# Peptides against a protein of PDB entry 2N1D: the designs that were tried, part 50

Target 1, 169 residues: chain A of PDB entry 2N1D
Amino acid sequence: EVKVKIPEELKPWLVDDWDLITRQKQLFYLPAKKNVDSILEDYANYKKSRGNTDNKEYAVNEVVAGIKEYFNVMLGTQLLYKFERPQYAEILADHPDAPMSQVYGAPHLLRLFVRIGAMLAYTPLDEKSLALLLNYLHDFLKYLAKNSATLFSASDYEVAPPEYHRKAV

## One batch from the design tools (peptide; made by RFdiffusion4, then SolubleMPNN)

Design b1_p15_2_s4 (from b1_p15_2, 8 letters changed)
Fold by OpenDDE base, seed 5:
Structure b1_p15_2_s4 (fold): chain B 169 residues (1-169), chain A 15 residues (1-15)
Amino acid sequence: as target 1 above (169 residues)
Amino acid sequence: SELGELIEKVAEEAE
């Protein structure tokens, strides 16, 4: 298994996110005010603003594209708690052609990195390529940690209404 | 769920 280290600063948020949904029966407000696409775009622009070479810019774009693709593939099957399933179904019904990276936000994106390591184990990458990818993933996670105050907030969640609870059981 | 179990492990490590 490929281990992707979650920054210590973000681990408490994963716990809070889990608690908000599974214990407090809250839902992340959708569509996200700041979706995954926007977060990734901001990261890419951030990296470009730091004077990267053309080759480095290309690499960042590829990493961003990869993260987006992984997120869109894994969100529905790997990144949701059971309580979130009815909400996801509603999103699919209302926006069948929208990529989930345009709907969901930072909390669900962070969940990806809890799971992505195991998925990377199935990707045929040589040692050098894997190391490079891991460096970028860790760099991105560091970026999330630096911006955690604006990306992660319990105020983005709301108590699910009684009618939702009936659907969730 | 697998995600829940993983997060629970993270929670245990964070506590």
Scores: peptide ipSAE 0.038, ipTM 0.710, DockQ to the pose 0.687
Fold by OpenDDE base, seed 2:
Formats: structure tokens, C-alpha cells, sequence
Structure b1_p15_2_s4 (fold): chain B 169 residues (1-169), chain A 15 residues (1-15)
């Protein structure tokens, strides 16, 4: 199994996110004020501003594209708590064909990295390529940690209405 | 949920 290390700064947020949804019965406000696409774009621009070479910029773009793709594939089946299922269904109905990276935000993106390691284990990457990818993934997670104050907030959640509870598991 | 279990594991490692 490929292990993707979550920064210590973000581990408490994963717990808070879980608690907000499953225990407090809140929902992340959708569509996200800052969606996954925007976060990834900001990261790419951040890396560019750091004076990276063209080759490094290319690599960052590839990683960003990869993260986006993984997120869009895994969100609906792997990254949602049961309580969030009705909300997801509503999103699909209201935004057909829209990639979930344009709808969801940082909390769900972070959840990806809890699961992505298992998926990477099945990718036909050689040792060098995998190491490079992991380095970028960890770099991105470090970026999320650095910007956690703006990316992760309980204020982005809201108490689900009573009618939602009736249709939620 | 499976996701919840993973989150709990992460939380445990954070302690």
C-alpha cells in the first residue's frame, strides 16, 4: 500500500469535518465558495510564482490535472459520508455533467488524500515516477496546511434542515 | 462508514 502522509496540521481538521457532518448533522455549503478547481489553480500559480523552471511548471500542471481527475472520479463513491448522500443527489440533479471539482471544496479534497494511497497502489508507475508523484502530493498537502486558515472553516458548514434529516440516512 | 473509519485512524495517529 502506498502511504500518503497527511500533515499533522490537517489531521485535526479531518476529525472536525467528520464531526460536523456525522455528529452535528451539518452540511458543507455547496457549491463551494472556493471549489477544488480554484484551489488547484491557486496552487499551480503559487508554484509558478516561486520561480520554477518550465519543466517544473509542467510537472505541477500534470499533478494538478491528476488530482482533479482523481477527485472527480472518487468523490461520489469514496469521499462522502452517508449523511451527505442526499445533498450529492441534489447536486447531480442541479448540475448535470458538471465535474465535482467545480462544486466541492477543500474539506472534500482533503478527504481524497486519505483514500488516494490505495488507488495509487494500482497505478502502473515505476519507483521513480511514484516517488516524484508522492513528492508533489505531499507538497500540495503542505500547501493546504499552510493555507488551512482560509481553506478550512466550520463557517462553511450549515445545519441541515429538518426535511433533510428525513431523507438522510 | 469506511471513510469515517479511515478518518478515525488518522485521528488516532495524530494523538
Amino acid sequence: as target 1 above (169 residues)
Amino acid sequence: SELGELIEKVAEEAE
Scores: peptide ipSAE 0.042, ipTM 0.716, DockQ to the pose 0.768
Fold by OpenDDE base, seed 4:
Structure b1_p15_2_s4 (fold): chain B 169 residues (1-169), chain A 15 residues (1-15)
Amino acid sequence: as target 1 above (169 residues)
Amino acid sequence: SELGELIEKVAEEAE
């Protein structure tokens, strides 16, 4: 298994996110005020502003594109709790052609990195390429940790109405 | 869920 280390600063949030959804029966407000596309764009711009070389910028763009693609592929099947399924169904109905990276936000993006390691294990990457990718993924996670105060908040969740509970058995 | 199990592991590490 390919291990993607989650920063210690973000681990508590994963727990809180899990608790908000599964125990407190809340839902993340959708569409996200700051969606995954925006977060990735901000990261890319952040990296560019740090005086990176052209090659490094290219690599960042590729990583961003990769993260976006993985997120869009995995969100519906691997990144949702059962309680969130009705909400997801509604999103699909309302936005059938929109990638989920334009709908969901930081909490769900963070969940990707809990799962992405297993997916990378099946990716035909050589050892050097995989190591490089992992470095960028960890770099991105550090970015999320640095901006965690603005990206992760319980105020972005709300208690699901009773009628939703009936759907989310 | 599979995700839930993974998050639970993370929760254990965070506690």
Scores: peptide ipSAE 0.033, ipTM 0.683, DockQ to the pose 0.753
Fold by OpenDDE base, seed 1:
Structure b1_p15_2_s4 (fold): chain B 169 residues (1-169), chain A 15 residues (1-15)
Amino acid sequence: as target 1 above (169 residues)
Amino acid sequence: SELGELIEKVAEEAE
Protein backbone atom coordinates (compact mmCIF):
# COMPACT_ATOMS: atom_id res chain seq x y z
CA GLU B 1 0.00 0.00 0.00
CA VAL B 2 0.93 3.65 -0.46
CA LYS B 3 1.12 5.38 2.88
CA VAL B 4 0.38 9.09 3.05
CA LYS B 5 1.01 10.34 6.56
CA ILE B 6 -1.15 13.16 7.84
CA PRO B 7 0.73 15.66 10.02
CA GLU B 8 -0.11 15.40 13.69
CA GLU B 9 -1.19 19.04 13.62
CA LEU B 10 -3.96 18.25 11.15
CA LYS B 11 -5.27 15.01 12.61
CA PRO B 12 -7.35 16.81 15.26
CA TRP B 13 -8.95 18.86 12.51
CA LEU B 14 -10.11 15.75 10.69
CA VAL B 15 -11.82 14.72 13.89
CA ASP B 16 -13.40 18.14 14.34
CA ASP B 17 -14.54 18.20 10.73
CA TRP B 18 -16.13 14.79 11.16
CA ASP B 19 -17.79 15.86 14.39
CA LEU B 20 -19.14 19.13 12.99
CA ILE B 21 -20.88 17.38 10.14
CA THR B 22 -21.87 13.95 11.39
CA ARG B 23 -22.64 14.72 15.02
CA GLN B 24 -23.46 18.42 15.12
CA LYS B 25 -25.24 18.29 11.74
CA GLN B 26 -23.43 21.30 10.35
CA LEU B 27 -22.35 22.01 6.80
CA PHE B 28 -19.26 23.66 5.44
CA TYR B 29 -20.28 26.97 3.90
CA LEU B 30 -20.26 26.76 0.11
CA PRO B 31 -18.88 28.14 -2.05
CA ALA B 32 -15.76 28.22 0.07
CA LYS B 33 -14.26 31.60 0.89
CA LYS B 34 -10.94 30.05 -0.08
CA ASN B 35 -11.39 27.23 -2.52
CA VAL B 36 -9.07 24.37 -3.37
CA ASP B 37 -7.84 26.13 -6.51
CA SER B 38 -6.68 29.13 -4.52
CA ILE B 39 -5.02 27.00 -1.86
CA LEU B 40 -3.06 25.11 -4.49
CA GLU B 41 -2.16 28.33 -6.24
CA ASP B 42 -0.86 29.81 -3.02
CA TYR B 43 1.20 26.72 -2.40
CA ALA B 44 2.69 26.83 -5.87
CA ASN B 45 3.56 30.49 -5.49
CA TYR B 46 5.03 29.80 -2.08
CA LYS B 47 7.28 27.10 -3.49
CA LYS B 48 8.33 29.24 -6.43
CA SER B 49 9.23 32.14 -4.17
CA ARG B 50 11.69 30.00 -2.24
CA GLY B 51 14.21 29.97 -5.06
CA ASN B 52 13.47 26.61 -6.59
CA THR B 53 15.12 25.57 -9.81
CA ASP B 54 13.15 25.52 -13.04
CA ASN B 55 12.86 21.77 -12.85
CA LYS B 56 11.44 21.95 -9.37
CA GLU B 57 8.97 24.58 -10.49
CA TYR B 58 7.67 22.28 -13.19
CA ALA B 59 7.38 19.49 -10.67
CA VAL B 60 5.36 21.68 -8.31
CA ASN B 61 2.99 22.65 -11.09
CA GLU B 62 2.49 19.02 -12.02
CA VAL B 63 1.82 18.07 -8.42
CA VAL B 64 -0.68 20.91 -8.03
CA ALA B 65 -2.42 19.90 -11.22
CA GLY B 66 -2.52 16.31 -10.05
CA ILE B 67 -3.95 17.14 -6.66
CA LYS B 68 -6.61 19.29 -8.30
CA GLU B 69 -7.56 16.54 -10.71
CA TYR B 70 -7.73 13.86 -8.04
CA PHE B 71 -9.83 16.14 -5.87
CA ASN B 72 -12.30 16.87 -8.64
CA VAL B 73 -12.63 13.18 -9.44
CA MET B 74 -12.91 11.92 -5.89
CA LEU B 75 -14.93 14.64 -4.14
CA GLY B 76 -18.40 13.47 -5.04
CA THR B 77 -17.83 9.76 -4.62
CA GLN B 78 -15.24 9.39 -1.89
CA LEU B 79 -14.78 12.58 0.13
CA LEU B 80 -18.31 13.36 1.35
CA TYR B 81 -20.15 12.19 4.40
CA LYS B 82 -23.71 11.01 3.87
CA PHE B 83 -25.04 14.16 5.50
CA GLU B 84 -23.30 16.30 2.88
CA ARG B 85 -24.88 14.61 -0.14
CA PRO B 86 -27.92 16.91 -0.45
CA GLN B 87 -25.63 19.92 -0.35
CA TYR B 88 -23.49 18.43 -3.07
CA ALA B 89 -26.57 17.75 -5.20
CA GLU B 90 -27.60 21.38 -4.83
CA ILE B 91 -24.14 22.55 -5.84
CA LEU B 92 -24.27 20.37 -8.95
CA ALA B 93 -27.68 21.75 -9.86
CA ASP B 94 -26.60 25.36 -9.40
CA HIS B 95 -23.13 24.98 -10.91
CA PRO B 96 -23.21 22.00 -13.25
CA ASP B 97 -20.00 22.86 -15.09
CA ALA B 98 -17.92 24.15 -12.21
CA PRO B 99 -15.09 21.97 -10.97
CA MET B 100 -15.48 21.13 -7.33
CA SER B 101 -12.02 22.54 -6.66
CA GLN B 102 -13.60 25.96 -7.23
CA VAL B 103 -16.43 25.28 -4.79
CA TYR B 104 -14.99 23.33 -1.87
CA GLY B 105 -12.18 24.32 0.46
CA ALA B 106 -9.47 23.15 2.81
CA PRO B 107 -11.42 20.65 4.94
CA HIS B 108 -12.51 18.59 1.95
CA LEU B 109 -9.07 18.91 0.41
CA LEU B 110 -7.57 17.45 3.55
CA ARG B 111 -9.97 14.52 3.32
CA LEU B 112 -8.43 13.71 -0.05
CA PHE B 113 -5.17 12.81 1.59
CA VAL B 114 -6.91 10.29 3.82
CA ARG B 115 -8.08 8.44 0.71
CA ILE B 116 -5.48 9.17 -1.94
CA GLY B 117 -3.00 6.56 -0.76
CA ALA B 118 -5.21 3.65 -1.65
CA MET B 119 -5.91 5.13 -5.05
CA LEU B 120 -2.24 5.69 -5.78
CA ALA B 121 -1.54 2.08 -4.96
CA TYR B 122 -3.34 1.10 -8.15
CA THR B 123 -1.66 3.75 -10.28
CA PRO B 124 1.18 2.47 -12.44
CA LEU B 125 4.07 4.54 -11.14
CA ASP B 126 7.67 3.48 -10.92
CA GLU B 127 9.24 3.49 -7.49
CA LYS B 128 11.24 6.65 -8.12
CA SER B 129 8.27 8.61 -9.41
CA LEU B 130 6.09 7.44 -6.56
CA ALA B 131 8.68 8.45 -4.00
CA LEU B 132 8.95 11.89 -5.57
CA LEU B 133 5.19 12.28 -5.60
CA LEU B 134 4.91 11.24 -1.97
CA ASN B 135 7.56 13.74 -1.01
CA TYR B 136 5.58 16.54 -2.62
CA LEU B 137 2.32 15.36 -1.10
CA HIS B 138 3.89 15.38 2.34
CA ASP B 139 5.41 18.76 1.61
CA PHE B 140 1.99 20.09 0.68
CA LEU B 141 0.47 18.64 3.82
CA LYS B 142 3.16 20.36 5.84
CA TYR B 143 2.20 23.59 4.09
CA LEU B 144 -1.42 23.05 5.11
CA ALA B 145 -0.32 22.45 8.68
CA LYS B 146 1.70 25.66 8.73
CA ASN B 147 -1.31 27.61 7.48
CA SER B 148 -3.92 25.68 9.43
CA ALA B 149 -4.98 28.70 11.49
CA THR B 150 -6.32 30.43 8.38
CA LEU B 151 -7.45 27.35 6.46
CA PHE B 152 -9.33 25.35 9.07
CA SER B 153 -11.97 26.92 11.29
CA ALA B 154 -15.24 25.79 12.79
CA SER B 155 -16.61 29.23 11.91
CA ASP B 156 -16.68 28.12 8.29
CA TYR B 157 -19.45 25.71 9.20
CA GLU B 158 -23.09 26.45 9.89
CA VAL B 159 -26.02 24.54 11.31
CA ALA B 160 -28.05 22.94 8.55
CA PRO B 161 -31.62 24.23 8.31
CA PRO B 162 -34.50 21.98 9.34
CA GLU B 163 -35.57 21.37 5.76
CA TYR B 164 -32.11 20.06 4.99
CA HIS B 165 -32.41 17.36 7.62
CA ARG B 166 -35.41 15.94 5.79
CA LYS B 167 -33.32 15.57 2.66
CA ALA B 168 -30.38 13.99 4.42
CA VAL B 169 -31.77 10.48 4.89
CA SER A 1 -19.18 5.36 5.07
CA GLU A 2 -15.66 4.36 4.20
CA LEU A 3 -14.54 7.92 4.79
CA GLY A 4 -16.14 7.89 8.20
CA GLU A 5 -14.35 4.72 9.12
CA LEU A 6 -11.04 6.20 8.09
CA ILE A 7 -11.72 9.35 10.08
CA GLU A 8 -12.61 7.24 13.08
CA LYS A 9 -9.24 5.57 12.83
CA VAL A 10 -7.63 8.98 12.71
CA ALA A 11 -9.63 9.93 15.77
CA GLU A 12 -8.31 6.94 17.64
CA GLU A 13 -4.78 7.89 16.76
CA ALA A 14 -5.37 11.50 17.75
CA GLU A 15 -6.56 10.54 21.24
Scores: peptide ipSAE 0.035, ipTM 0.684, DockQ to the pose 0.693

Design b1_p15_3_s1 (from b1_p15_3, 8 letters changed)
Fold by OpenDDE base, seed 3:
Structure b1_p15_3_s1 (fold): chain B 169 residues (1-169), chain A 15 residues (1-15)
Amino acid sequence: as target 1 above (169 residues)
Amino acid sequence: DPLGEAIEAVAREAA
């Protein structure tokens, strides 16, 4: 199994996110004020502003594209708690062709990195390529940690209405 | 450990 280390600064948020949804029965407000696409774009621009070489910039773009692709594939089947399923169904009904990276935000993106290691274990990458990818994933997670005050907040969640509880598992 | 419990919950409660 491929190990993706979560920064210590983000570990408490994983716990809070889990608690808000599963125990407090709250929902992340959708569409997100700052969606995954925007977060990834900001990261790419941040890396470019640091004076990276052309090759490094290309690598960042490829990593961003990869993260977005994995997120869009995995969100619906791997990254949602059962309580969030009715909300997801409503999103699909209202926006059937919209990538979920344009709807969901930082908390769900962070969940990806809890699960992505298992997916990478079955990806046909050579050792050197995998190591490089992991370095960039960890670099991105470090970026999330640096910006955690603006990306992760319990105020982005709201108590699910009674009508939702009747539909939720 | 709260983190461990949360990580397991992500996997367990995912559809």
Scores: peptide ipSAE 0.326, ipTM 0.876, DockQ to the pose 0.129
Fold by OpenDDE base, seed 1:
Structure b1_p15_3_s1 (fold): chain B 169 residues (1-169), chain A 15 residues (1-15)
Amino acid sequence: as target 1 above (169 residues)
Amino acid sequence: DPLGEAIEAVAREAA
């Protein structure tokens, strides 16, 4: 198994996110004020502004594109709690052609990194390429940790209405 | 361990 280490600063958020949804029966407000696309774009721009070489810039863009793709593929089937499924269904109905990276935000993106390690284990990458990818993923996670105050907030969640509870059960 | 429980919950897609 490929291990993707979650920064210590973000581990408490995984707990809070889990608690807000599954125990407190809240929902992340959608569409996200800061969606996955914008987060990845900000990261890429941040890296480019740090004086990286052209090769590093290209690598960052590829990593960003990869993260986005994995997120869009995995969100609906692997990153949602059961309680969130009716909300997802509503999003699909209202925005059938929109990628989920334009709808969801940082909390769900963070969930991806809980699952991505196992998926990477089955990806046909050589050891060097895998190590490089992991380094970029960890670098991105570090970026999320650095900006956690603006990306992760319980105020982005709201109590699900009674009619939603009926659908979720 | 709350963190472990949360991680496992994500993995299981549990409510």
Scores: peptide ipSAE 0.322, ipTM 0.873, DockQ to the pose 0.139
Fold by OpenDDE base, seed 5:
Structure b1_p15_3_s1 (fold): chain B 169 residues (1-169), chain A 15 residues (1-15)
Amino acid sequence: as target 1 above (169 residues)
Amino acid sequence: DPLGEAIEAVAREAA
């Protein structure tokens, strides 16, 4: 199995996110103030500012595009807790043609990296290509950790109203 | 382990 290591700085956020949603019955405020598209764009620009060659810049853009694609495919079916399903349904009704990378933010993006390793195990990549991809994924996670103070906050969650609880059964 | 529990929760909640 392909193992994607989560930085130690981000592990507490996975726990807190899980607790806020499933135990405290809170919801992440949507649409996100900082959506996945914006996070990925900032990362790409960050890498470009670090003096990458044209080839390396191209590779970063492809990695960003790949992460975005996986997120948009997996969010609705793989990355949501049961309690979040009514909220997701409302988002789909209000924004039927919008990719979820324009709606959701850092916490849900981080959940992707909990699951992406297993998905990559089924993707036919040669050993060298897989190693390179993993390096970029870990580099991105390192970027998230570096910027965690601005990307992750419990204040982005709020207690779901009683009306929501009735439909979240 | 809270992290393990969170990871397992994501797996169980997946549709």
Scores: peptide ipSAE 0.334, ipTM 0.876, DockQ to the pose 0.126
Fold by OpenDDE base, seed 2:
Structure b1_p15_3_s1 (fold): chain B 169 residues (1-169), chain A 15 residues (1-15)
Amino acid sequence: as target 1 above (169 residues)
Amino acid sequence: DPLGEAIEAVAREAA
């Protein structure tokens, strides 16, 4: 499979996220205060503010669009822990036509990058195109790491109520 | 290793 390197700064968060959900039986508050769409928009604007408008702007937009697409496709089937499935069902009922990139936030977006490499292995990309894509994905992950203090917080999680715990078993 | 366990947990939920 294709290797996507997670920054060292974000590795502890993957552990904390996993622990909060699976061990502490908490749920990320939804809809997210800062959703995936907003995060990607901020990244694109950040890149533009750095002067990356010479053919790189198009590339950034394409990468953002790609990340959003992959997230929306993979969230429900590949990025949720077992404990989160009832919550996802409620979200679908309450927001039937909304893409999940408008509902979920940074923690679930980070989970995408744990799995996206396997998906990219099946895409018909030449070596140069794949290398370029990987560079942008790593660049985006560095952006997440730089802004991790505002994007990743245990305070965005809540203890699931007893009723939820019983049905999520 | 907690990181490995977290990554594996995500992988197990993946279809």
Scores: peptide ipSAE 0.328, ipTM 0.870, DockQ to the pose 0.131

Design b1_p15_3_s2 (from b1_p15_3, 7 letters changed)
Fold by OpenDDE base, seed 1:
Structure b1_p15_3_s2 (fold): chain B 169 residues (1-169), chain A 15 residues (1-15)
Amino acid sequence: as target 1 above (169 residues)
Amino acid sequence: DPLGELIEKVAKEAE
């Protein structure tokens, strides 16, 4: 298997996110104030500002593009709790052509890294390419941890209305 | 919830 290690600083957030949704019956406010696209853009700019070579800059762009693509593919089928399904359906109805990376934010992006390892295990990558990818994924996760105070907050969630509860069975 | 089960594993690792 492909092991993607979540930073210790972010593991508690995954638990809190799970608790907010599944136990407290809250929903992450959508569209996100800071969506996945913007987070990835900030990361790319951050890496580029640190004096990377042209080759490293190209690699960062490829990694960002890859994360975005994986997120958009996996969000609806693998990154949502059952309670979030009605919200997702509403988003699809209101924004049928919008990529989910423009709607969802940091919490759902973090969930990707819980699932991405298993998916990468079935992706034909040579050992060298896989190692490079994993290094960048871990680097990105470290970036999320460094900026966790602004990216992850329970205040971005709200109690679902009674009408929503009737839909979420 | 399959995702929840994975988070439970993460929770154990976080303890």
Scores: peptide ipSAE 0.280, ipTM 0.858, DockQ to the pose 0.715
Fold by OpenDDE base, seed 5:
Structure b1_p15_3_s2 (fold): chain B 169 residues (1-169), chain A 15 residues (1-15)
Amino acid sequence: as target 1 above (169 residues)
Amino acid sequence: DPLGELIEKVAKEAE
């Protein structure tokens, strides 16, 4: 397995997110006020503003594209708790052609990085390419940590209504 | 819940 280190600052949030959903029976408000596409765009612009070369800019764009693709592929099958399934079904029904990166936000994006390491283990990358990718992934996670105050908030969750509980069981 | 199990591991590391 490929080890993707989650910043210590973000580990407590993963626990809080888990608690909000599974124990407190809350749901993340959808569509997200700041979706994954926007977060990735902000990151790319942030990197470009730091005076990167054309080659580095290209690399950032590729990493962003990769993260987006992984998220869109994995969200429905790998990144949701059971309690969130009815909400996901409603999203699919209402927005059948929308990529989930335009619907979901930072908490679910962070969940990706809990799972992505195992997925990368199945990707045929040489040692040098893998190291480079890991560097970018860790750099992105560092970015999330720096902006955690604006990206992660319990106020983005709401108590699921009784009718939702009936659907969830 | 597989995701929950992974988060549980993260929780142990965070404690």
Scores: peptide ipSAE 0.273, ipTM 0.857, DockQ to the pose 0.745
Fold by OpenDDE base, seed 3:
Structure b1_p15_3_s2 (fold): chain B 169 residues (1-169), chain A 15 residues (1-15)
Amino acid sequence: as target 1 above (169 residues)
Amino acid sequence: DPLGELIEKVAKEAE
C-alpha cells in the first residue's frame, strides 16, 4: 500500500467532518460554494505564480487533472458515508451529466486522500513516477492545510430535515 | 462505516 500522509492540521477536520455527518446527522450544503474544480484551479494558479523551475515528469496541470479524475471516479463509491447516500442520489437525479467535482467541495476532496493511497498501489507507475506523483499530492495537501480556514467550516453543513432521516441510516 | 473506520485510524495517528 502507498502511504499518503495527511497533514496534522487537517486530521482534526476529518474527525469533525465525520462527526457532523454520522453523529450530528448534518449534510454538507450542495452544490458547494467552492467546488473541487475551483479548488484545483486555485492550486494550479498558485503553483504557476511561484514559478517552479523544477523539470519533473508531471506538470501541475496534469496532476490537477489526475486528482479531478480520481475524485470523480471515487466519490460515489468510496468517499461517502451511508448517511450521505440519499443526498448523492438526489444530486445524480438533478445533475446526471455533471461531474461531481463541480458539485462537491473541500471536505469530500480531503476524504479522497484517505483512500487514494490504496488506489495508487494498483496503478501501473514506475517507482520514480510514483514518487513524483506522491510529492505533488503531498504538496497539494499542504496547500489545503494552508487554506484550511477558508476551505473547511462547520457552517457549510446543515441539519438534515426529518424527511431525510427516513431515507438514511 | 468503512470510511469512518479509515478516518478513525487517521485520528489515532494524530494522537
Scores: peptide ipSAE 0.279, ipTM 0.861, DockQ to the pose 0.759
Fold by OpenDDE base, seed 2:
Structure b1_p15_3_s2 (fold): chain B 169 residues (1-169), chain A 15 residues (1-15)
Amino acid sequence: as target 1 above (169 residues)
Amino acid sequence: DPLGELIEKVAKEAE
């Protein structure tokens, strides 16, 4: 398994996110006020503003595209708690054919990096390519940590209504 | 919840 290290600053948030959903029976407000697409765009622009070369900018764009694709593929099957399933079903009904990166936000994006390592283990990447990818993934995670105060907040969650509880696991 | 179990595992890991 490919090891993707989560910044220590973000590990407590993963736990808080889990607690909000599974124990406190809250739901992340959807569609997200700041969705995954926006977060990735901000990251790309951030990297651009740091004076990167054209080649580095190109690489960042590809990494962003890759993260987006992985997220959209994995969200529904890998990144949701059982309690979130009814909400996901409603999202699919209300937003058919919309990529989940346009609906979900930072907390779910962070969950991706808990799972992505296992997926990368099955990708046919050579050592150099994998190392480069991991560097960018860790760089992105560092970006999330740096901006955690604006990206991760319990105020983005709300208590699920009683009718939701009846249909939720 | 398998995701939760994984989260707990990650949270307890030392860098």
Scores: peptide ipSAE 0.273, ipTM 0.851, DockQ to the pose 0.662

Design b1_p15_3_s3 (from b1_p15_3, 9 letters changed)
Fold by OpenDDE base, seed 4:
Structure b1_p15_3_s3 (fold): chain B 169 residues (1-169), chain A 15 residues (1-15)
Amino acid sequence: as target 1 above (169 residues)
Amino acid sequence: DPLGEEIERVAKEAA
């Protein structure tokens, strides 16, 4: 099994996010004010601004692309609580061709890293490539932690209306 | 809910 370590700074947020959705019956406001695409772009630009080599920039871009792809593949099946399913269905109906990385934001992106390890276990990567990937994933997570004050806020959630409750279990 | 279960594990680890 491949384990992706979540920064200690972000673990409390995962709990808060879980609580907001499952216990407080709130929903993350969609489309996100800052979607996954934007977050990944900011990360890539941040890495570039740190004086990285061309090769490192290439690697960052590949990692960003990979994270985006994983997110888009896993969001609907792996990263949603059951309470969020009606919202997801509405998003799919309204935006059938939109990648979820353009709709969802930081909280759901963070959830990816809770689940991505299992997916990586089935990815045919050599040990060196896997280690490199994991390093970048951890680096990205640290970036999220560094910017957590702006990326993760309970104010981005709202209480689901009664109409939603009637169609959500 | 596998996600919830994993978050519970994360919560326990964080505590």
Scores: peptide ipSAE 0.410, ipTM 0.893, DockQ to the pose 0.788
Fold by OpenDDE base, seed 2:
Structure b1_p15_3_s3 (fold): chain B 169 residues (1-169), chain A 15 residues (1-15)
Amino acid sequence: as target 1 above (169 residues)
Amino acid sequence: DPLGEEIERVAKEAA
């Protein structure tokens, strides 16, 4: 397994997110006010504004595309708690063919980095390529930590209605 | 919940 280190600043949020969903029976408001696509776009633009070379810009775009792809592949099967399943089903029904990166937001994106390590272990990358990828993933996580006040908020969650509780585990 | 278990592990690593 490939180890992806989560910034210490974001670990408490992972717990809060888990608590909001599983214990407090709340749901993240969907579609997200700021979806994964926009977060990744902001990151890419942030990197560009830092005076990166053309090669670095290209690499950032590749990483952004990769994160988006991994998120869209893993969201439904790896990044949801049981309580969120009915909501996910509703999203699929209401937004057919829409990538989940356009629906979900920062909390679910952060969950990706808890699970992505196992997926990377099966990706045929040489040591140098893997190290480079991990560096960018960690750089992105640092970006999330830096912007955590605007990206992660309990106000983006709401108590699920009674009818939802009846169909959710 | 597998995800929850991973989150708990991540949280404990911070302790």
Scores: peptide ipSAE 0.408, ipTM 0.892, DockQ to the pose 0.755
Fold by OpenDDE base, seed 3:
Structure b1_p15_3_s3 (fold): chain B 169 residues (1-169), chain A 15 residues (1-15)
Amino acid sequence: as target 1 above (169 residues)
Amino acid sequence: DPLGEEIERVAKEAA
C-alpha cells in the first residue's frame, strides 16, 4: 500500500469536516464558491511563478490533470459520506455531464488524499515515477495547508433542511 | 462509513 501523509495542520480539518457532515448534519454548499478546478489552477500558477530548476519527470500541468482525474473518478464512490448521497444525486441530475471537479471544493479534494493511496498502489508506474508523483502530491498538500485559512471554513457548510435529513440518515 | 473510519484513523494519528 502507498501511504500518503496528510500534513498535521490539515488533520483537524478532516475531523471537523467529518463532524459537520455526520454529526451536525450539515452539507457543504454546492456548487463550491471555489471549486477543485480553480484550486488546482491556482496551485499550478503558484508553482510556475516560483520556478523550479529540478528536472521532474512530471510537469506541473500533468500532475494537476492527474489529480483532477483521480478526483472526478473517486468522488462519487470513495469521497462521500452517506449523508451526502442525496446531495450528490441532485447534482448528477442537474449537471449530468459536468465533472465533479467543477462542482465540489477543497474539503472533498482533501478527502481524496485520504483514499488515494490505495488507488496509487495499482498504478502501472515504476518505483521512480511513483516516488516523483508522491513528491508532487505531498507538495500539493503542503500548498493546501499553507492556504488552509482561505480554503477550509465551517461557514461553507449549512444545516440540511428537515426534508433532506429524513431521506439521508 | 468507510471514509469515516479512515478519518477516525487519521484523527487518532494526530492525537
Scores: peptide ipSAE 0.412, ipTM 0.893, DockQ to the pose 0.752
Fold by OpenDDE base, seed 5:
Structure b1_p15_3_s3 (fold): chain B 169 residues (1-169), chain A 15 residues (1-15)
Amino acid sequence: as target 1 above (169 residues)
Amino acid sequence: DPLGEEIERVAKEAA
């Protein structure tokens, strides 16, 4: 397994997110006000604004593309709690052709990095390439931590209605 | 729930 270190500042949020969904029976409001695509775009622009070379810009774009692909592949199978399944089914029915990176937001994106390490273990990367990738992933996580006040809020969740509870049981 | 179990581990680390 490949270990992706979550910034200490974001670990409490993962717990709060888990609590909101599984214990308080709330749901993240969908479609997200700020979706994963937008977050990744902001990150890429942030990196470009810091004077990156053409090669570094290319690398950032590739990392962003990779994160997006991983998210879209893993969201439905790896990044949802059981309570969120009915909501996901509704999203698929209403938006069958939309990538989940255009629907979901920061909390679910952060969950990706809890699970991505195990997936990276399946990729045939040499030590140097893996180290480079991990550096970018950690850099992105640092970006999320830096912007956590605007990206993560319990106000983006709402109590699931009784009708939803009937579907979830 | 594998995700929940992993978050539980994170919770222990954060506590």
Scores: peptide ipSAE 0.401, ipTM 0.891, DockQ to the pose 0.756

